# Designs tried in a protein design run: peptides against a protein of PDB entry 3V4O. Part 19

Target 1, 234 residues: chain A of PDB entry 3V4O
Amino acid sequence: DQPLAKDKVALLIGNMNYREHPKLKAPLVDVYELTNLLRQLDFKVVSLLDLTEYEMRNAVDEFLLLLDKGVYGLLYYAGHGYENFGNSFMVPVDAPNPYRSENCLCVQNILKLMQEKETGLNVFLLDMCRKRNDYDDTIPILDALKVTANIVFGYATCQGAEAFEIQHSGLANGIFMKFLKDRLLEDKKITVLLDEVAEDMGKCHLTKGKQALEIRSSLSEKRALTDPIQGTEY

## One batch from the design tools (peptide; aimed at target 1 D30 F164)

Design b2_p14_7_s2 (made by RFdiffusion4, then SolubleMPNN; from b2_p14_7, 7 letters changed)
Fold by OpenDDE base, seed 4:
Order: C-alpha cells, then sequence, then structure tokens
Structure b2_p14_7_s2 (fold): chain B 234 residues (1-234), chain A 14 residues (1-14)
C-alpha cells in the first residue's frame, strides 16, 4: 500500500533583488540547495530567481501545465510576502511600494488551480512573512476549494509574524531552509517531516519568540516526498 | 561572526 506519485514536479521561486524594497540574500542559496535536494527525490524542478510579476505569473502557468492527475506538486517561495485574511501573497521583484494584492500572486489561487488538475499531493513551502499589509484593504474573493485531502502548507512563520534570514558577510540560509534541508530527504509523511523541522527550528535562539514554523494540512494519506513515481520503481 | 536578522517584510510607505 505504498503511495505512488504519477510524477513529481516542483516550482521554486526565490526573490531577492527587489526594486522598491530591501534586498535579500538567502533566497539564492535556499533555492539552490532545495533544488538539489528535490532532484535527489526525483522531482522535476524548475528553479527561478528574481521574477517580475509577469514572469511569476508565467512561471506558475507553466508549472500548472506540468501537473496532472496523481502528480505531486510542490511550490516553494522565498522572498517578501504578506498575508491578508488568510491569503498568502508572494511579492514580485518589481512590486511597487507599497504593494497591493493586484501586484502580487495569491497562493490560494494557485492551490485552486492545482486542485483542478487532480494532483496527488499539493505542498506549499512559503518562506515569507505573514504580517498584515495595512496598505492593502482589498478583500480577495477566492474561488471555493475542493475537498481533496491532499494539501500541506509549511509556513516559515506563524500567522501575523515575520520570517527572517540571517545576514552576515557571506551567504547563509534563511531560518526555515536552514532546518528544512537537514530533513527533507527523510522517508516520512510530509507533515511528520515538517513537524520535526518545526522542533528543530524552535531550538534556534536567534528567532525564538519571533519566528515559528506553522503546518497547516488536510492530508488523509501517508504521502511523502520520497514516494516513488509510478512506473519507475514499481 | 556577528549575525543579524533580516525580515522578509519590508517597511511600506507611500
Amino acid sequence: as target 1 above (234 residues)
Amino acid sequence: MEEKLQSYSPELSE
């Protein structure tokens, strides 16, 4: 009764060189390391850096074209972001200051589109802040989600809180990726894996009381990133 | 090495 993926596809986006906002550093190394790890897990990985709004929307569209029934889809984002009314918004590098929802990509909208593909698993790893954007008073009207019981959100931080990277003279991982990378290859249910990452991250003295991993999931099957692709190993 | 945290939430202003 080993769960099987028809295929495994990941889109990784790291935005750091913002035009109107502070520049970041960690997304570069985080995307690189995550790419390597996911490829070891036989994911087809598309990794992109510093995307404009137009480029991000195109990347998501192309990503969706690779999804189909039973396919594992994983979206990773590292960069500036915010959360309004439970909706996560990824900020493109050309976003204005202040940015609003119309300038950004809504993760929940992407999820809706992934559900239409009848994917086997939908994983979102969001290394971004979840603070309210007071300059955006828009209440988004999202399409209703289906009940697919195959959704996992790994938030780098909790609701209303910030996510951080450690900056020094060189490059370093963001806080989330620093701990995620050490466990990503483990053959465990994805929610269990993330729970262990949460515990590891909780021991970080730098972000104690400032950043905590949040797992939000509706996953009724023991799905893991290590699950074999149908027709390859079996 | 001295380290500091950089937030993924910029200060916004008009």
Scores: peptide ipSAE 0.404, ipTM 0.846, DockQ to the pose 0.794
OpenDDE base, seeds 1, 2, 3, 5: peptide ipSAE 0.398, 0.383, 0.394, 0.387; ipTM 0.842, 0.842, 0.841, 0.843

Design b2_p14_7_s3 (made by RFdiffusion4, then SolubleMPNN; from b2_p14_7, 8 letters changed)
Fold by OpenDDE base, seed 2:
Structure b2_p14_7_s3 (fold): chain B 234 residues (1-234), chain A 14 residues (1-14)
Amino acid sequence: as target 1 above (234 residues)
Amino acid sequence: MAEKLQSYDPQLSK
């Protein structure tokens, strides 16, 4: 039968204007386009740009307050990031150079908190690099995750690899969003949708051997971003 | 013209 969401909530963060790191361009367009698409899917979307550490933490806290049993939660991040020991870290615009984990937001910690809300679906779309931060050897101690079988990670790139944006005379998407936006509205299981995006991206000559989408999921139900909200008419 | 890519790697500035 058709899965239902109690509600659908998304937090989109795009960081571009870093104080101590290279500036980016694509997150502006990517966040905007994704916002538009998710709203068409009846998501309640909060979109924010260029967040400091303090602002990012507050945004995540507010996002978590909107989550509850059966709610679909989607977190999208575009910006600088890194991955240490399997943990993904989003880098705020005011992060120092060099930065450490204490300066950043750990995605897996957010997931832990989302699980406590008994959400119906947890989707993370991380458009950031996944390279090791050589300036931080701290091993974060994270709480154990529950077995909820409702988790989907869409990494814009492979472990240890970089994510890219297209340099153009005008504004352009990052590589991930370039392909994601073409399929996002399709009524398909989210992992199937992302797999098709991965295939599309794989045909891109620009990123051949440089960037590939990785899907990491534990999703036992046919959940889609198009799933109706309970109590609504479609 | 061939398009170019810019990395999101923040460590490039280090």
Scores: peptide ipSAE 0.310, ipTM 0.793, DockQ to the pose 0.748
OpenDDE base, seeds 1, 3, 4, 5: peptide ipSAE 0.296, 0.300, 0.309, 0.297; ipTM 0.773, 0.767, 0.787, 0.768; seed 1 fails the geometry check

Design b2_p14_7_s4 (made by RFdiffusion4, then SolubleMPNN; from b2_p14_7, 7 letters changed)
Fold by OpenDDE base, seed 4:
Structure b2_p14_7_s4 (fold): chain B 234 residues (1-234), chain A 14 residues (1-14)
Amino acid sequence: as target 1 above (234 residues)
Amino acid sequence: MAEKLQSYDPELSK
C-alpha cells in the first residue's frame, strides 16, 4: 500500500548576498546539492538565489500554481530569517536593516495557501536563524490553518537559536544540509528521515549546544520523498 | 582540516 504523489514540486531559495546584512556562503552550495538530490527523487525543482522581496513573492506565487490535489510540495529556504510568535519569516536580499514582517515572507502564510491546493504533502525545510526580531513589534494575524495532517517542518535550529554554516577551503555548507544530504535519498517516512538527520547533527562537535534540528509535524500517513508519482513506473 | 563556524545571525544594528 505505497502512498503515491500526484506530482512532486520543490521551490528552493538561497539568499546570501544581502544588501544591508551580513553575507552568507552556504546557501549557494546547499541549494545546488539539494537541487540535484531532489531531482533524483523526480521532483520538479525550481532553485533560485539572491531574491528580492518582489522576486521571492513571485517565486512563491509560481510555485503555488504548480500545486494541486495530491501534489507533494517542498519549500527549502537558506538565508537570514527570524521567528516571532511561532511565525517564520524569510528575509529577501533587499530587506532593510532592520527589517520587519512587511519586508519578509511568512512561511505559515505560504502553508495556508498550500493547504488550499489540497496537496498530498507539505514539507518546509528552513535553514535560517529562529531568533526573535526585537525590531519588529508587529503581531501577525494569520488565517487559521486547515486540519490536513500532511505537514512537516524541518527547522535547522531550535526556537530562539541560530543556524550556522561550516566554512572550509573557500566553501561552506550549512550544518543542516551537511547531514541532510547524506540521508535525503533514503526510502523512509520524511519525519523518520529527519529524525535520523537530527541524530547525526547532534554528533557534530562544532554545533554542540549551539544548533539542533527541530521537527514539527502533523503527518498521519507514511509519506516519503521517495514516493512514486502516480502514473509512472516504480 | 581547519573549519570555521559562521552564524546566520543577521546582526541587526539599528
Scores: peptide ipSAE 0.400, ipTM 0.849, DockQ to the pose 0.762
OpenDDE base, seeds 1, 2, 3, 5: peptide ipSAE 0.332, 0.393, 0.304, 0.308; ipTM 0.808, 0.847, 0.765, 0.757

Design b2_p14_8 (made by RFdiffusion4)
Pose (drawn by RFdiffusion4):
Formats: structure tokens, sequence, C-alpha cells
Structure b2_p14_8 (pose): chain A 234 residues (1-234), chain P 14 residues (1-14)
């Protein structure tokens, strides 16, 4: 009755040095922090910075190869992003200005590929803006996903809104990780844990009225990032 | 000095 994971795998990406878009600073420290915390939770973690589109597609293919039945899969992205028609896109460092969906990675397509591997848990922590890209002409018409009841999204911000880091950030985490880092080790269902992070973030004066954590979850089973790996000793 | 926010928005041209 203790939920178990076949394995725990994570892919972390922080993009900062954009060629044609404002540069960011905090993704480095955000990725460094989450890497440490997830390693403490026995995840196998690949952590990468300043990825071009090509490198981003390769990183996600490698991550997909590590996924199999019952595996917990987690993807964290810190950098520029946008959201059109409910679909979230991650923007690589080589994105032109303006850019369209073909220059970017669609998070929903990644989720579809993860479900094909029959993972036991799918977690997306998207630490990026979610405003519309006016230059993106295209339409989704993506296939409906299977009902796997094991998907959790922790968006650093609401749809049509911005996610933030501290100006001239230096050593400071961005807003989402500032609060996520204090809770991530808790032995609670990931949905509940993210809800506590949403409450902590609500006390932050800098972001009132402009950034709020959004949880979207269909996870029915009580799964946690602290769940033991099957066949190891707990 | 007080702290200020930096967006992770792409700031596309007009």
Amino acid sequence: as target 1 above (234 residues)
Amino acid sequence: SPLELQSRHSELPS
C-alpha cells in the first residue's frame, strides 16, 4: 500500500543566454538547487543549461529513453516560454526574433511521448512566462491524451501571466524555486506539496497580482517524489 | 536598495 516507483528520472533545463531575447540569470541557480534536492530524493537527474533547439530536442529524447513502465518522470524548465491556446512552449536560446511554434518545444507533445512509455507519474514544473505569442500563426489540433490519471503540472505562473526572478539576480533563486526548494523534500503527495508552495508564494509581496503558482493535476493515486524505488530497501 | 522583478517573458518586437 506504499506507492512505489519503478525508477525516478528527471530532466532539468535552464536557459539564460538568449541570442535574440532578454537574457536571464536565475535559471542557473534554480537548476543547481533542484538538481541537489532531486538527487537527495534518489532521482537520476540530467541537468543542462543554455540549450539550443537542437540540444533541447536531443535532451528530451535521452530523457524519454530512460522512461519505462511505472517510472516517475519529471521535467523542470526555467527560461523563456509562452502559451498559445492552452499549449505551453519552451523557447531555446537560439530562437529567432520573432519566433513561432516550430522553433520551440511543445510540452504537451513531450507528455504524449511519456504516456507511451507507461510511466507511473508525470510531473512538469514550468518556470516560465505563459503569455501569448502573437507571431505564432499555427493551431494545435493535437490528439487527445489518454486518461492515465497520473499527471501533475506545477506552473510557476497562471495562463496569460509572467513568471519572475529578481532583477540583477546574482545568487537569488527565481520566485518559483525560492518557495519550492523549502518544501520539495516533504513526504507528501506531489499535488499537496505544490499546494503548500502556492500558499507560501502568496505571501510574497513582490509578486502579488502578477505571479501565482498554478497546479493542474489528474493524479489520483497518492504519489510523492519521496516514494521508494521498487526492490530497494526502505 | 529595494528588490525588483525581472520577467521571463521574451519581449517580442512590434

Design b2_p14_8_s1 (made by RFdiffusion4, then SolubleMPNN; from b2_p14_8, 8 letters changed)
Fold by OpenDDE base, seed 1:
Structure b2_p14_8_s1 (fold): chain B 234 residues (1-234), chain A 14 residues (1-14)
Amino acid sequence: as target 1 above (234 residues)
Amino acid sequence: MEEKLQSYSPELPE
């Protein structure tokens, strides 16, 4: 019995042109390539670049409006970020230096809201730094998450570690997307797919000892990005 | 061509 998605919706955010922080390059390519891949998987994809705090919050709100019971929701973020006390924070392009949690978007808060929609699958692909932000002394008190058993986090790097992009004469992917894109279309449980990506990434000489994929999952069903949409035939 | 890495870590004050 193959699981079915009521619908499949993805929000992709790539932040590069920061005002008060180093500019990035890979998110442009990463968002573009991921968009094409997810569309091949029949995702409804909204791809946005260089969002301010206000724009990011609006984008997330709009994304949440597209989620309902049984819908697959995927959030991809590439850009600056940090992690404090297990909470991941996406940094808008207009964030001050230094930034704090009130300037950023907390992924776990988004997850909470997604759970309220009774989604069929919640996937977070976070291509961001996970180092602690010492300038953010706020300990977020988050509402307890529901036990939905449909959550998958793909972190581009380990807790407390950094994520990287490759610099060369041309455009290049971030390290995470470099390997993810080669397997994303595979018809496999999403956690299995990410495990394979992790193994591929582990072979990268450039990032050995510097960056490694971390998977955090509470997925009790064999859900895949390739799962067909209910009521539709392709 | 030498490949280099760019960190996604922001530059924060000392």
Scores: peptide ipSAE 0.339, ipTM 0.815, DockQ to the pose 0.864
OpenDDE base, seeds 2, 3, 4, 5: peptide ipSAE 0.310, 0.336, 0.338, 0.321; ipTM 0.802, 0.810, 0.814, 0.809; seed 2 fails the geometry check

Design b2_p14_8_s2 (made by RFdiffusion4, then SolubleMPNN; from b2_p14_8, 5 letters changed)
Fold by OpenDDE base, seed 4:
Structure b2_p14_8_s2 (fold): chain B 234 residues (1-234), chain A 14 residues (1-14)
Amino acid sequence: as target 1 above (234 residues)
Amino acid sequence: SPLKLQSYSPELPK
């Protein structure tokens, strides 16, 4: 009755030091804190900062190699990003200004590849903007997704909107991670957990009317990040 | 100290 993961693997990417775009600060802290939390949940975590396009693609490839049937896969990204036609694009640090889809990594393409691994759970936590990139007029042709009913998207913001970090003299979390980190260890279905995070974020005066968490899921089982790994003590 | 929000969307050419 208790859902089990064959293994739990996470890839965390935080891009801050962009060459042709404004630099960010929060991804450093957010990746660090999320790494520690996920490791407490027995995730095998690969955390990387400031990846070029080439490095990001390689990191994703390596991440996919760690996935297999029944494995929980989690991808977290913090950095610049955009969304065109329902497709989320993560922006590498060496992306030109302006950037196009060919310069970026499409999250939905990664999801397609994860599905081919027959994973037990696919979680995407995207701490990036979702505004349309008007300089990218291409319509990506993506392969159709399989019906796996094990997909969860946690968007730091709603469609067409921006995600923010708080900048001051010191380092601080982005808005999304500020609230996510307080609940991540809870033994709850991941969609329920994110829903509670959404409510917490909604109380943030700084981003009221500017940023709101969006959950997009097709999850037919009560899967949680706290689910034990098969063959291990729990 | 004053706080400001930084967007995760870069400033693109006008």
Scores: peptide ipSAE 0.362, ipTM 0.828, DockQ to the pose 0.838; fails the geometry check
OpenDDE base, seeds 1, 2, 3, 5: peptide ipSAE 0.340, 0.318, 0.356, 0.342; ipTM 0.821, 0.813, 0.825, 0.823; seeds 1, 2, 3, 5 fail the geometry check

Design b2_p14_8_s3 (made by RFdiffusion4, then SolubleMPNN; from b2_p14_8, 8 letters changed)
Fold by OpenDDE base, seed 4:
Structure b2_p14_8_s3 (fold): chain B 234 residues (1-234), chain A 14 residues (1-14)
Amino acid sequence: as target 1 above (234 residues)
Amino acid sequence: MEEKLQSFSPELPK
């Protein structure tokens, strides 16, 4: 009764060199580290850095083309972001200041499109802030989601809070990735894995009271990132 | 080693 993936595909986006916003450092290292780990898990990984709005939308479109019935899809994003009305918005590097929802990519819209592909698992790892964008008063109208019971959100921070990177000696890692990378290869249900990451992250004295991992999931099966691809190991 | 936190939040106009 081992769960199997038809295939495993990941899109990793790290935005750091913003034109109209403060530059970040962690996405560079975090994307590369996660790329290496996911490839060890036999994911087909597309890793991209510093994407404009146009490039981000194209990347998502191409990512969706790789998805199909039973495929595990993972989207990782590190960069500026915000959350309005429970909707997560990834900010492209060419976004204006201030940015609005029409300048950004809505994660929940991507999820809707992934569901249409009848994927086996949808994982979102969002290393971005979740603060309200007061300069955007738009109430997004999203398409209704299906009930697929295969969705996992790993938020680097809790609702209304910020996500941080640790800078030392010119290098930087996101707080989320710092702890995620140590457990990502473990053969555990993805929600269990993230729960352990949350506990590890909770021990970080730098972010106590500032950043906490939030897991939001509807996952009715014991799906893991280590699940073998159908037709390869079995 | 000194560590500094940097927010993934932009500095929005005041």
Scores: peptide ipSAE 0.276, ipTM 0.782, DockQ to the pose 0.809; fails the geometry check
OpenDDE base, seeds 1, 2, 3, 5: peptide ipSAE 0.267, 0.262, 0.266, 0.263; ipTM 0.779, 0.774, 0.777, 0.775; seeds 1, 2, 3, 5 fail the geometry check

Design b2_p14_8_s4 (made by RFdiffusion4, then SolubleMPNN; from b2_p14_8, 5 letters changed)
Fold by OpenDDE base, seed 3:
Structure b2_p14_8_s4 (fold): chain B 234 residues (1-234), chain A 14 residues (1-14)
Amino acid sequence: as target 1 above (234 residues)
Amino acid sequence: SPLKLQSFSPELPA
């Protein structure tokens, strides 16, 4: 029994040109390449670069409007970030130095809102650091999540660890996207796909012992990014 | 130019 998506929608955000923080390079290429791949998978893709807090919140709001029952939602973020108390925070380009949670977007809050849409699949691909932000002592009180068994987190790095990009002549991918792009089109359960990406990344001599992919999932069905959209023939 | 890794973690004030 092949799972079907009512629709497939992705929001890709790449933040590089930070005002008060070191600039990044990889998100430009990473967002571009992921956009092309997801479009091949028949995702409706919105790709945005260098978003302020205001722009990021608006982008998420618009993304949520496209979600509905059975829709596959994918959120990709590449940029600065941190993780406090298990909550992931995406850092807008206009965030102050230091920043705190009120300046950032909490991924778990977005997940809560996605659950309210009764989506068929919620995928988060977070290419950001997960180190503790010692300048933010806020303990977030999040609304209780529903048990939807359709959630997949692909963290570019382990909890408390850093994610990296390769800087060389020209443009290059971040470590996560470098390996993800090679497998993204495979017709496999998304958690299986990411597991294979994790193994590939583990063989990278540049980041061995420094960065490792973490998969966190509650996915009770064999859902894949290649799943056909309901009402279409493939 | 040699390859180098850039962290996605900013340097925060001391």
Scores: peptide ipSAE 0.213, ipTM 0.756, DockQ to the pose 0.826
OpenDDE base, seeds 1, 2, 4, 5: peptide ipSAE 0.220, 0.212, 0.229, 0.202; ipTM 0.764, 0.758, 0.766, 0.753; seeds 1, 4, 5 fail the geometry check

## One batch from the design tools (peptide; aimed at target 1 H168)

Design b2_p15_1 (made by RFdiffusion4)
Pose (drawn by RFdiffusion4):
Structure b2_p15_1 (pose): chain A 234 residues (1-234), chain P 15 residues (1-15)
Amino acid sequence: as target 1 above (234 residues)
Amino acid sequence: HPEELQSRDSELPPL
């Protein structure tokens, strides 16, 4: 009755040195921090910075190859992003200005590929803005996803809103990771853990009225990032 | 520097 994971795998991407868009600073320290925390939780973690579109597609293919039945899969992205018609896109460092959906990675398409591997848990922590891209002409009409009841999204901000880091950030985490880092080791269902992070973030004066954590979850089983890996000793 | 917010928005120009 203790939920188990076949394996625990994560892909972390922090994009900062944009060629044609404002540069960011905090993704480096955000990725460094989450890498350490997830390694403490026995995840196999690939952590990468400043990825072009080509490198981002390759990184996600490698991550998909590590996924199989019952595996917990987690994707964390810190950098520029946008959301059109409910679909979230991650923007690579080589994105032109303006850019469209073909220059970016669609998170929903990644989730579809993960479900095909029959993962036991799918977690997306998207630490990016979610405003519309006016230059993105295209429409989704993506296939409906299977009902796997194991999907959790932890958006650093609400749809149509911005996610933030501290100006001239230096050593400071961005807002989402500032609060996520203090809770991630808790032995609680990931949905509940993210809800506590949402409450902590609500006390932050800098972001009142402009950034709030949004949790979207269909996870029915009580799964946690601290769940033991099957066949190891707990 | 004062503590201020930096957006992770792409800051695209208007149409």

Design b2_p15_1_s1 (made by RFdiffusion4, then SolubleMPNN; from b2_p15_1, 6 letters changed)
Fold by OpenDDE base, seed 2:
Structure b2_p15_1_s1 (fold): chain B 234 residues (1-234), chain A 15 residues (1-15)
Amino acid sequence: as target 1 above (234 residues)
Amino acid sequence: MPVGLQSFSPELPPL
């Protein structure tokens, strides 16, 4: 039987105009393209650009309010970031230089809150660097995650590595989004879909040895972004 | 035109 979503909600954040860090270009286009694709998949999409810490926290809070039992939640982030001790931190545009965990949003904390909502699927697409931030000595005490078997992480790059954008003819796409957009509408288990994206990325000679997609998942059911919403007559 | 790669990594101040 085809899995059903109670609803499908996505929060897309693209940070590019940083105050104290290098500006990016890809998040603008990437958020736009992903928005259009997810809407074709019947996601309710909130797309936001250039969020301060306060705005990011509010956006996440509002996103969480839309989640409930059986809802598919997708969080996409494109911007600066770092990873310390397996924890991913999204950097707001008003973050200081250097930034610390107190200035950033921890993805694993968001996941914890999503699990409390008893969501049907939790997808994180993180188009950010995963280098260690040596200026952040905080070891977040993360509560143990629940065993929900509905979690998928798509990291644009490997642990300790960088994510890149490609500028071509005045337009810039993140490497991850460049390949993700070609497959996102396919009716496949999300982990299978991401594996195919990883293979496509692997053919890119520009990022060979520099950037590779990492998939981390605990998904016991064949859930896809194409799964129909419960109660909708398709 | 040469494809420019830009890292999402911020320039960290020198340690």
Scores: peptide ipSAE 0.220, ipTM 0.741, DockQ to the pose 0.795
OpenDDE base, seeds 1, 3, 4, 5: peptide ipSAE 0.204, 0.238, 0.231, 0.219; ipTM 0.734, 0.744, 0.741, 0.743; seeds 3, 4 fail the geometry check

Design b2_p15_1_s2 (made by RFdiffusion4, then SolubleMPNN; from b2_p15_1, 6 letters changed)
Fold by OpenDDE base, seed 4:
Structure b2_p15_1_s2 (fold): chain B 234 residues (1-234), chain A 15 residues (1-15)
Amino acid sequence: as target 1 above (234 residues)
Amino acid sequence: MKIELQSFSPELPPL
């Protein structure tokens, strides 16, 4: 039985030109490549680069407005980030140094809001570091999540570790996107697809012992990014 | 060719 999506919507954010932090290079290319791939999968894609805190919050709000019952929602982020107490924080380009949670966007809060829309699938692809921010000792209060069994997290790196970009002859790609792009169009359950990406990434000699993909999922149905949109025939 | 890795973590001042 083939699962169907009511619609498929993706928000892609790449932050690289930070004001008070080191600049990155990979988010530009990674967002571009992922945009093209997701559009081939019939996603409605909004891709944005170098967002301030205000702009990021607005982008998320607009993204949420596109979500509804049965819609597949995908959030991709490439940029600086950190993880405190299991909460992932995306860092806007205008974040101070050091930044705190109040300056950043909490992914788990976004997930809570996505659940309220009764989405069919919630996918988070987070190409950011997951090191603890020692300058932020606060624990944000998060709303309780519902049991929806439709959540997939693809972390570019493991807990407490860093994510990296490869700089080669002026070209830069994140390690995660380097391998994700080769499999993203495959008609497979999203967790299976990411598992294969993890294996491919594990063979990379550059990041062995430094970066490893982590998949965190609660997905009770065989849902894939290739699932057709309801009412459409392919 | 030289390949370099750049961390997605900012340089934090020492504690």
Scores: peptide ipSAE 0.227, ipTM 0.742, DockQ to the pose 0.778
OpenDDE base, seeds 1, 2, 3, 5: peptide ipSAE 0.203, 0.224, 0.224, 0.229; ipTM 0.739, 0.753, 0.747, 0.761; seeds 1, 2, 5 fail the geometry check

Design b2_p15_1_s3 (made by RFdiffusion4, then SolubleMPNN; from b2_p15_1, 7 letters changed)
Fold by OpenDDE base, seed 2:
Structure b2_p15_1_s3 (fold): chain B 234 residues (1-234), chain A 15 residues (1-15)
Amino acid sequence: as target 1 above (234 residues)
Amino acid sequence: MEVRLQSYSPELPPL
């Protein structure tokens, strides 16, 4: 009764060296560690750092080409971002100051395109802020989403809130990845796994009352990142 | 060791 994946594909994007915004550090480490973990889970992983708008759009397009019926798709993003009217926007490193939606990539638009591929699972891990961008008054017009019951959002923070990285003498993880990496290999339904990560993160004294994991899902099957790929032996 | 938090939200110009 265990679900099978036709294939497992992940796109990991870490943006840190912004041209017109404060630079970050954790995305480098976070992408690296997540890459290693997902490869252990037999994901085909494309990991990219410091992407311009053009490069991000191309990366997403190529990612979508790898998706097909029954494929597990995972998109991880670490970097600057914002959320307007329920839409999450990933900020490329060449985004202007201030940026607007036309300068950024809308996650929900990517989801729509993933649904068209009839994927087996769509996982978004968004290590970005979700604050309103007051400089963007655009009300997005999104195509209707299908009810596929295979969508999982792991937001590093709550609606309208910020996500953080820890900075000290040396490199460190972002808050989200610090706890995610400890559980990612567990053979559990992805929403259960993320719920446990949320509890672990809640123990972090540095971000109490400032950052908390939010899980948004409609996953009707017990799908895990550990699910085997159809036709393969491990 | 000194630890600080860095927000993943850039500083935008004042409105």
Scores: peptide ipSAE 0.311, ipTM 0.803, DockQ to the pose 0.832
OpenDDE base, seeds 1, 3, 4, 5: peptide ipSAE 0.316, 0.320, 0.316, 0.319; ipTM 0.799, 0.810, 0.803, 0.812; seeds 1, 3, 4, 5 fail the geometry check

Design b2_p15_1_s4 (made by RFdiffusion4, then SolubleMPNN; from b2_p15_1, 6 letters changed)
Fold by OpenDDE base, seed 2:
Structure b2_p15_1_s4 (fold): chain B 234 residues (1-234), chain A 15 residues (1-15)
Amino acid sequence: as target 1 above (234 residues)
Amino acid sequence: MEERLQSYSPELPPL
């Protein structure tokens, strides 16, 4: 039986123009291309660039309001980030140097809130570094997650590792999006799709031994980004 | 020309 989505909603955030950190370029291109692809998949897409902490928190809140039972939720982030004790932190453009968890948005907290909405699928595509932030010694205490078996994390890089963009004279994708965009429209279980992206990315000579896609999932159903929305005909 | 990589890791002060 073909899984159905109640609706499909995506929030895409690309942070580039940091005030106190090195500027990036790829998030602009990556968000743009991903927006186009997800819209072809009938996602309702909100794409935002260069968000402050306040704006990011507000965007996430608004995103959560669009989620409900059976809705597919996708969060994409490209920008600076870090990972402490299994918690992923997205860095707003106005974050201080150094930043701490209180200045950033915790992805796992967002996941918790998505679970409360009884979503049909929770997808996180995190194009950010996952290195430890030694200036943040806070150990977040998170509420226990439910066993919903509908969670997919696509990390652009491995735990403790860095994610990269290609510096080119013109516009260029980040490494993750460079390969993701070629497969995103395929009608495959999302974890299978990401696995193929991982293999493609593994052939990149520039990032060999430096960046590799990590898939973390508990997805018990064959859910794909191509799944039709309930009540619609294609 | 050899392509260069830019890390998404911010430059933090030395410990």
Scores: peptide ipSAE 0.312, ipTM 0.799, DockQ to the pose 0.826
OpenDDE base, seeds 1, 3, 4, 5: peptide ipSAE 0.292, 0.329, 0.303, 0.290; ipTM 0.786, 0.805, 0.789, 0.789; seeds 1, 3, 5 fail the geometry check

